# Peptides against a protein of PDB entry 6MBK: the designs that were tried, part 165

Target 1, 240 residues: chain A of PDB entry 6MBK
Amino acid sequence: GFEMVNFKEEGFGLRATRDIKAEELFLWVPRKLLMTVESAKNSVLGPLYSQDRILQAMGNIALAFHLLCERASPNSFWQPYIQTLPSEYDTPLYFEEDEVRYLQSTQAIHDVFSQYKNTARQYAYFYKVIQTHPHANKLPLKDSFTYEDYRWAVSSVMTRQNQIPTEDGSRVTLALIPLWDMCNHTNGLITTGYNLEDDRCECVALQDFRAGEQIYIFYGTRSNAEFVIHSGFFFDNNSH

## One batch from the design tools (peptide; made by RFdiffusion4, then SolubleMPNN)

Design b2_p19_5_s2 (from b2_p19_5, 6 letters changed)
Fold by OpenDDE base, seed 3:
Structure b2_p19_5_s2 (fold): chain B 240 residues (1-240), chain A 19 residues (1-19)
Amino acid sequence: as target 1 above (240 residues)
Amino acid sequence: SRPTVTILGKEMPAVLHSL
């Protein structure tokens, strides 16, 4: 077993309550507990999703709006998870002017400015959509959609989204994985996969952990394509 | 977990490029 603990220097993490052996399946999360593009489509966001080309094309933005809608819903199943998320992030969208100045001599400045520009344009677009689209009228964020809300949701997804298979295994989709994403990072090998037969995310122990020790996982390499991808999750069809 | 330094959306859809 394990428990959630606030570690002094590392923040929240998981601590073993018993001895866990290397390669032991100690943590699993069924698909029904994940926040996915599919759960977004099946939520109050579904009608808007079905009519907005950007939500359909960009699963990360769909997840960001899913987070905002569920956060604004007192009876949301994911309230306990959402309350564990940081209120602020160390992403470029939160950089102070002095931090941006340090990057001016680097190639990173172009990526930061691009992110600012793209995020601002997305916000302006969706602000208009939320104000004018008929299917947006029933969204719990209708009267409370600020840039700060959007920045937070985008940053939450950017730092926590994972690529998982669809139910039939034919494609990949995006997911937030509650409880699992509380594990802090260490160097090692990817030990999290998706079991399609049981339809769940499965995490095996990277090493032996004693009762009372913090449980670490390897997050893998982060990829920045059309969206940032967590490589800390694998399934048989993509284990290249 | 600690947040990872990441950059969103290097390849935006054409619909957003026109905004």
Scores: peptide ipSAE 0.019, ipTM 0.600, DockQ to the pose 0.030
Fold by OpenDDE base, seed 5:
Structure b2_p19_5_s2 (fold): chain B 240 residues (1-240), chain A 19 residues (1-19)
Amino acid sequence: as target 1 above (240 residues)
Amino acid sequence: SRPTVTILGKEMPAVLHSL
């Protein structure tokens, strides 16, 4: 029903290969294909995760390290996905000096500086952990963990993380959703949910798409200052 | 790919403030 295409202005996106009707389930992604906090715990990062309270407390950081470990692993299942991710982002962590100077005239400057400070502190902490912790010795990033690596991973997670249910549906966890997150944004309603019975993310078409048209989804309304943890995805089972 | 959105950072959780 769709194919990945590099659109000149929007980068990678999904194009319909057939007519897709509004509300049609055109895309689903099983849990086993997701990068989750649970998959991080079950990866080479697992031993360190089990010993580090920050990784345990901050699922987004766990995902960032999971992403870095998988990127550094040539045989990672997620290599095809990781290679589709941007190498750089337009997030505040990538702002040039002139952009930061422009923000000094706005109320956003405090939040930008806070993000810089937080990210730098996290990097410094985990750099030390990676250098000294016994369970870090097996990490593929042991000898290659730069601020640029961390900035990229944090930005990747920040822009792409979703809130999904745990396998038993008892609580929520964080996930990156390969293939699905290739859909570019348009105005509308959230059309992605999680089906616990089939243990998969499900996306229904926001509108009719003709063969050859780009498929868009709605990421939800986001605040410039705040991240909506479930942007583009809702916790409830897909009832579409 | 998902367009990047300028999302400003929040304060670190208490667990990170102790560092």
Scores: peptide ipSAE 0.018, ipTM 0.596, DockQ to the pose 0.029; fails the geometry check
Fold by OpenDDE base, seed 2:
Structure b2_p19_5_s2 (fold): chain B 240 residues (1-240), chain A 19 residues (1-19)
Amino acid sequence: as target 1 above (240 residues)
Amino acid sequence: SRPTVTILGKEMPAVLHSL
């Protein structure tokens, strides 16, 4: 199969422990292991979700709060996954003054400023909601909801959320996909889908990988500007 | 890894197709 490895330049990734052939189904993740909008609704966040229009309208924010609630819960099923997530990100929300100054010469600056403004507004809104809403009283973040927490959760979701079908296949929902999202990026085609019959996310190998090689996937067509804004990195060989 | 590209309020998620 594969193993999680900390690569010097790329951080955590997956390494093949055997030869994997192109198009081989090497990785699958059942729905029950995913962090989804549905799992958020079924968690301690559920009562608040049912009453807050923004949580209902913005599944990414629902996932961010779900992630924060689970992180604050020592017995969370997702603790092993959460512990694999970066503590900080290279996303615009973490940019220092010099990085922002560099972006002033690019078209990305407007998106960065919008992201800062939107995130700050969301935090201010939800801080008030958490302090005043009756259904927020049982949230583990009730007395410990900082901007740093929110920035981290938003950045985690921003870099890792995926659209998957609902259980009945009638709609799409948002999901964090543990284990699968450990794969680092390379150029290619999307090789991940959702198998509704087996109710699992399935990833086939983009190419042959030998035992000991890092397993890469293609995240989708992205510009370097989009990588910075959304993924927090540049990919020099990003040919699209 | 960073499998998705999204700005809150301007989503560009990875779309997993049905297999």
Scores: peptide ipSAE 0.018, ipTM 0.601, DockQ to the pose 0.101; fails the geometry check
Fold by OpenDDE base, seed 1:
Structure b2_p19_5_s2 (fold): chain B 240 residues (1-240), chain A 19 residues (1-19)
Amino acid sequence: as target 1 above (240 residues)
Amino acid sequence: SRPTVTILGKEMPAVLHSL
């Protein structure tokens, strides 16, 4: 009951093709369509992942590299999704000197500098890994791994990562959720959950939407933190 | 969709900074 549309001011979003009622399950995304830490492990990145401690310890970085590898792979299953991602982000990693100067008067400056330093250090580390590690030789990004690439991937993951359960529900993992994350944001309540029985993300409508209206969802409040995982999921007894 | 400004980052372990 929806279609992908490029809105003039908001970029890509979802538009209703029929009337959708509040609380109606209008969108679901099976696990097999998600970009997850597990799909990263099962990809061309898998051999490197199995030997790199940072990739193993930081699921967000694993997703960033997964995203880069898939972007560099012309036959990637996720190409249609990747092509919908912004080329640039309004994140601190993209701030110009004047924006950073403005932030110097704010409480956020310490976190901004920390993020920038960490990202730069990570890039330097992984640049060396990609150049020297035997399992990196087959990565499609080996000869095209710039700071701009890494900044983009990290920013993509930072703005779009979600916490979902593992298949057995015993743990949580990180995921990018294609199609669902195309919904633009509005104020409201979280209306997305994970259905373990059907092994899928499920999104119910925040409000009534008429045919032709843009479908908005609430992603929750994203506060500044050292490690923010979007808990955009109700785990309360599959009520969503 | 447009991403929102979010700050996310972890300090690399000291042992990894020297690599």
Scores: peptide ipSAE 0.019, ipTM 0.559, DockQ to the pose 0.026

Design b2_p19_5_s3 (from b2_p19_5, 7 letters changed)
Fold by OpenDDE base, seed 1:
Structure b2_p19_5_s3 (fold): chain B 240 residues (1-240), chain A 19 residues (1-19)
Amino acid sequence: as target 1 above (240 residues)
Amino acid sequence: SMPTVVIRGKELPAVLHSL
């Protein structure tokens, strides 16, 4: 009931190919298609993950490295998904001097600086790990790990990570959700959940969409400052 | 049927944790 479209102003998104009614389950994504911390552990990254405390402690960084490893792998199952990701983001890690100056007048500046500093420190740490750790020798990114790579991966995860339950439902883990995360943002209510019985993400329509209309979802309640930090955009109809 | 858990999509802490 939908197709991937490259919209002029919004980049890739989903367009309805038929009329979709509000609350209709129009999109689902099985666990096996998700990029998760668990899939990272089960990938070429697994041996390094098992020995690096930061990867183990920070699932978002594990996802970032998983994303980089899969991007560098020509035969990766997730190549079709990865190729749909933006090459650049409007997140603070990509801000130029003028954007930073603008933010100096906002409440977000401290978080922006902290994010930048932390990301730089993480890169420096992992650069050394990749150069020296025995289990890093098999990583497809061994000879191609730049700050730009890391910035991109971190920003991809920052803008697209989701909490989902583990298979047994005992805890939560982090996931990138292919296809679903192509939906662009609008104001509304959360309409995506995880169905443990069917082991899949399920998205119901926020509103009626006619054939040919772009399908939007609500990413969550955030302040404009949080949207800048997390998603790199402002939303005019944001209630915060 | 198990209740559907709401997915908290496209969210991170405002800053990454330091090393």
Scores: peptide ipSAE 0.066, ipTM 0.659, DockQ to the pose 0.076
Fold by OpenDDE base, seed 5:
Structure b2_p19_5_s3 (fold): chain B 240 residues (1-240), chain A 19 residues (1-19)
Amino acid sequence: as target 1 above (240 residues)
Amino acid sequence: SMPTVVIRGKELPAVLHSL
């Protein structure tokens, strides 16, 4: 069924190559293809992760560094995925002065400033860690770790992170979901879940899609502030 | 049946533009 297409106004998305019926399982992504906190721990970042309390406590930052390390690795399994990611984002970390001024009239300004401040502090902290920590010497980003790199990675994770169960289902972890996260948004119901038995993300069609139509998913209902500031994925245990 | 984990999220550009 489907193919990746660059839509002029929406950027990359998925297009149906056949008719897809509502509620049809048309897309699944096995755990092994996900970028997770666990895959970060098992990567070149693992030794540093094991020694840094912030990486351990903040899975989103672990994913950001995982993304940066894999981007800097020519032979990374995730290179095809990373190449499909935007080079820039419309998140607050990319706002121009005029956009920030516009937000001063809104309640979002405090959250925007907090995000800026937190991101800058994180960058400063990890810049020092990368320069001084012995386990950072093997990181491909050691000699190329700019604020722009960090901003991009944080924004990528912020806009694309998902909560999924751990392999044993005992807790939740964070993941980027390649291929699936290429679907653009439409209004409707959440149609993506995680199947622990098959250890994969599963997406069923929100509606009928004809061959040649763009496939949309519903990202969920959030407050405007949550979408603007965090734009992250939440894991709701749909106990049906 | 294992509880279905609902995955939600992405930045909605339309929400950003509505501010």
Scores: peptide ipSAE 0.045, ipTM 0.634, DockQ to the pose 0.061; fails the geometry check
Fold by OpenDDE base, seed 3:
Structure b2_p19_5_s3 (fold): chain B 240 residues (1-240), chain A 19 residues (1-19)
Amino acid sequence: as target 1 above (240 residues)
Amino acid sequence: SMPTVVIRGKELPAVLHSL
């Protein structure tokens, strides 16, 4: 077993409540609990999704709007998960002038400016869509769609989106994985996969964990530039 | 130093036992 704990300096994470052995399946999340492009299509967002080419082409934006709609819905199944998400992020969309100046000497600055410009353009486009499209009138965000809302949702998806197979395994889709994404990062090997037979995300232990220890997972290899651009994450022992 | 944001987005393998 495990429990959610607020760790000093690391924030929220998972702590083992018993001894867990390396390679033990300690955590799984069924598809029905995931926030996916498919769940977005099946939500109040579905009618708008079916008529907007950008939502259809960009699954990450579909997930961002799914987050905003569910956050604005008091009876949303995902309210407990959404309440665990940060209110602010350390992504380029939140950078102060001094942080931008620090990056000016790096190649990352071009990607930062591109991300900011693209996000601003997307917001301007969708602001007009939300104000004018008939299928937007029933969205819970209709009268509360600010740039700050969009920035938060895009940053949430950017830092937490995962590729999983579709139900038939023929394609990949995007998903947010509640509970699992509470694990903090350590260096190692990827220990999470998708079991299509049981239709669930499965995580095995990277190493032995004793009762009372924090459970870490490896998020995958990324360059320092990719960490900054996509996550605002700097890993001191990153070999890239 | 820049803040460490955990890229929680993983590419998941199709089958866990193939990891």
Scores: peptide ipSAE 0.043, ipTM 0.601, DockQ to the pose 0.115; fails the geometry check
Fold by OpenDDE base, seed 2:
Structure b2_p19_5_s3 (fold): chain B 240 residues (1-240), chain A 19 residues (1-19)
Amino acid sequence: as target 1 above (240 residues)
Amino acid sequence: SMPTVVIRGKELPAVLHSL
C-alpha cells in the first residue's frame, strides 16, 4: 500500500504503492507498536517514574525519557522507528540567533522564550534526579544525559505526540505512533482514530492518492505560529 | 460497533510547564 521515501524539501514521508481511495483504511498501528506513557512505565524507566512527580504529571516528559532510554538501548524494539526520526528539528529549541531575531517582531517570541526557559529548567532538574536518585542507576542515559539529548527528545515528542485512549478506554494517554507519523501534513480534516475493539490506531485516506503519490494527513488545526512552535515549519496554504 | 475515538493528531500543543 505505501513505502517510506525521502522527498526533496519535505524529508521522509509515505508514498502510495497502489491507488488509495478517499476514506479507505490504508494504515493501522496496533497498540503494541506504540511508544506510550504505559510502555515507559513498563520499561527500565518504570521505577523512577513511580517515584518522580513530574514524570507522573507530564506524560510528554515521560515519553521524552522513554525515547532517550530506548535510543540508548541497542536491542530496543523501537530502534527501527527511532532511526527514522530526525537527528535535529526546526523547532524553537534549535533556533539560531537570526531566527529568534525574526520572531521578535511576532507574538510567538514569548512562547519561544518560555519554551527555552522551561526546557532548560526541566533539564537541570532531571540531570540532578538522574545523578542522585537510586532508581536512575540502571538507566542507560545515567552517564550520558546531555542537554542536546534532552532537547532532541523533547522536540521529538513535541512534534509527534498523540492522545489515545487507555486500553480500557477510561482515560487518555500519550503516544508516539510509528509509521503513521511519517505522513507529512496537508490541509483537511482529522482522519485518524483509535479502534478500541481491535486496539489499534486507524488512518483513513483524506483524499484519493494514486500510485506514486505522497500520502498526506492533517495534523490538526494550527496557525503558522503554532506550526513554528510545535511543528517547526510554515504551511503557506494553511487556512487557519 | 464501537465508535472510533478520534485521535487529535500528532504535534499536539506541547505545554512545557515551568518547574
Scores: peptide ipSAE 0.032, ipTM 0.650, DockQ to the pose 0.081

Design b2_p19_5_s4 (from b2_p19_5, 8 letters changed)
Fold by OpenDDE base, seed 5:
Structure b2_p19_5_s4 (fold): chain B 240 residues (1-240), chain A 19 residues (1-19)
Amino acid sequence: as target 1 above (240 residues)
Amino acid sequence: SLPTVEIRGKALPAVLHSL
């Protein structure tokens, strides 16, 4: 039905290999293929997660560390997915000095500075945790945890994290959705949901796509506040 | 409602609901 293609201007995306009709279920991703807070808890990160209140309170940070641990693990199930992720992002954490200067004339500058400050504080906190906590000794990133690593992981999660139901549907958790998150953005309606009966993410086509056309999805509207919150920078209980 | 964030590059992904 589709294939991953590197589009010169948009990076990796999905291309239709056949005609796809509007509202057709063309893509599904079972829970077992997702990177979730639960898979983080069940990984090498689990012992540290169980003892660190910030990892427990901030699922996005848990996903960032999960992503770093899996990236550092040659035999990780998610290596094929991780290799498709950008090495750098067009997010505020990667803004050059001139881009930051441009934003100084806007209200967005406060959010950018807050993001930088909070990310740096989180890095400093977790650097100390990784160096001193007994359960951190088993982490593959123990001797290779740089700010660049953390910035990359946080930016990867920020641009790719989704809210999905837990297995029992009782609450919401966070997930990275491999293959599906390769879809680039267009205007429209949300066409992805979670099927609890089949325990999978399901995506229906926003419109008709012909064979050879790029498949787009709508990411939804985001407020400035939602952007900051989803970036994981609003933690009031930073005992710094 | 807070204004929509125009982000250079890739937007935030969708929030998924039960279908």
Scores: peptide ipSAE 0.020, ipTM 0.572, DockQ to the pose 0.112
Fold by OpenDDE base, seed 4:
Structure b2_p19_5_s4 (fold): chain B 240 residues (1-240), chain A 19 residues (1-19)
Amino acid sequence: as target 1 above (240 residues)
Amino acid sequence: SLPTVEIRGKALPAVLHSL
């Protein structure tokens, strides 16, 4: 098995409670436990989603709002997951002026500025939507929708969203994958897939892990710039 | 082989398209 542990430098991660062998299926997450665009549509957000073109077009924003709605709901099924999420991120949306200045010498600066502009515009748009749209009245965030809330939700989704198949496998959708997304990154191969027959995410061990060791996964090939922009960190052992 | 779609890790944010 495994347990969630707060690692000082890496934040929350998964630690093996027994020896796990390479390629062992140690973690699976059924679709019903995922936060998806579909679960957003089926939530209190559903009526607004059905009438807002941006929510419909941008599954990541739909997930961000779903995350905010569920966070604001004390009885949300996902409360245990949401409580494991960072309260703040080291992503560009949280950069201080000095961090932005440092990036001015890099190609990443354009993406940082794009994120800031896009996020600000989205917030302004959705603030108005939440204040004025009839279907927003029942949202638990109706009276508490700040830029900080939106920045947090967008950053959470940005760092954690995944593409998964729809139930019929005909297309892809976006999902947050509770528990699995607690795995921190290492170099290697993708060891997570979606099993359509069992309708679940499946993660096999990248390597042997001993009891007490942190369980790492490979997030995929990314540049350091992509890690900074999307995950908020540099990976020193990044081969790309 | 079970129909498994590779989950490419914690997705890079879909570029929040400029609204």
Scores: peptide ipSAE 0.027, ipTM 0.647, DockQ to the pose 0.082; fails the geometry check
Fold by OpenDDE base, seed 3:
Structure b2_p19_5_s4 (fold): chain B 240 residues (1-240), chain A 19 residues (1-19)
Amino acid sequence: as target 1 above (240 residues)
Amino acid sequence: SLPTVEIRGKALPAVLHSL
């Protein structure tokens, strides 16, 4: 149905290998292939997760550490996916001094400074946790945990995290969706959902695509403010 | 208004058939 291709100017995307009709279910990703808060809990990170209140309260940080642990694991199931992720991002955490100076005339500067302060504080906290906590000794990142690593993982999650239902459908959790998140954006309607009966993400075609055409999806619209806020505010309500 | 950013991650509807 489709293949991964590196498009000029757009980077990696999906190309149709046959004609795909509008509304056709062309792509699905079972829960077992997703990087989720649950897969983080069931990984080498699980013992530390069970003892750290911040990992338990902030699913986005749990996913960031899950990415770092899996990246540092040569035999990780997600290595092929992780290798497709950018090495750097156009997020505020990567802004140069001149870009920050340009934003000083805007209301966005307060959000940028907040993100910098929060990310730096989180890094300092988790650096100490990784150095001192007994359950951190088995983490593959134990001897290689830099601010650059943390910045990359946080930015990867911030730009790719999705809300999906839990297995019982009673709550929402956070997930990275391999293969699906390679689709580039176009204007349109949301055509991706979660099928609880088959326990999978499902994507239907936004329009007709011919064999050889790039397959686009609609990500939706977010303000820069929402982008910055979503990096910090997914408090998983599960910390009762 | 702040410019909109394309984010590879929107909350998915729980039921695809409701789309």
Scores: peptide ipSAE 0.024, ipTM 0.603, DockQ to the pose 0.120
Fold by OpenDDE base, seed 2:
Structure b2_p19_5_s4 (fold): chain B 240 residues (1-240), chain A 19 residues (1-19)
Amino acid sequence: as target 1 above (240 residues)
Amino acid sequence: SLPTVEIRGKALPAVLHSL
């Protein structure tokens, strides 16, 4: 098996509790454990989602609000997962002036400014929606919806969202994948897929891991700029 | 070949489209 461990330099990750062989199916997460656009629609957000064009068009925003509503719900099924999420991120929305200054010489600065502007506009829009829309009245965030809340939720989704198939396999949807999303990154190949027959995410080991070793996965091909913008970190050995 | 639909790795670029 594996266990969640706080690694000094990498934050939370997964550590092997036994030897795991390359290509071994060591981790799977059933759909019922995922935070998805569908679970958002089936939550207290459902009535608002059904009437708000932005929530319908932007699955990542739907997930962000789902995450906020579940965080504000003491009896949420996802409380144990939400408690494992960082309280802050190293993503552009959290950059200090000096960090932004370092990016001014790069093309990434345009994406940073775009994120700032878009996030601020989204917050302003949804603040008004939450205050005025009848279906927002029962949302746990109605009287406590700050930019900091929204920034955190958007950053959480930005760093952790994944595409998975719908139950019928006809379309793709967005999901947060608890436990699996604790794996840290290394170079390699994608070793995670979705098994529609068993209705679960499946992850096979990228390499042999010994008991006590950290389990890494490959997040996909990205530039260091994309890692900063979307994941909040640099990868020195990034071959992309 | 994993008979699995390839899950695109963590942190797919959320293109936060401008409202």
Scores: peptide ipSAE 0.027, ipTM 0.680, DockQ to the pose 0.083; fails the geometry check

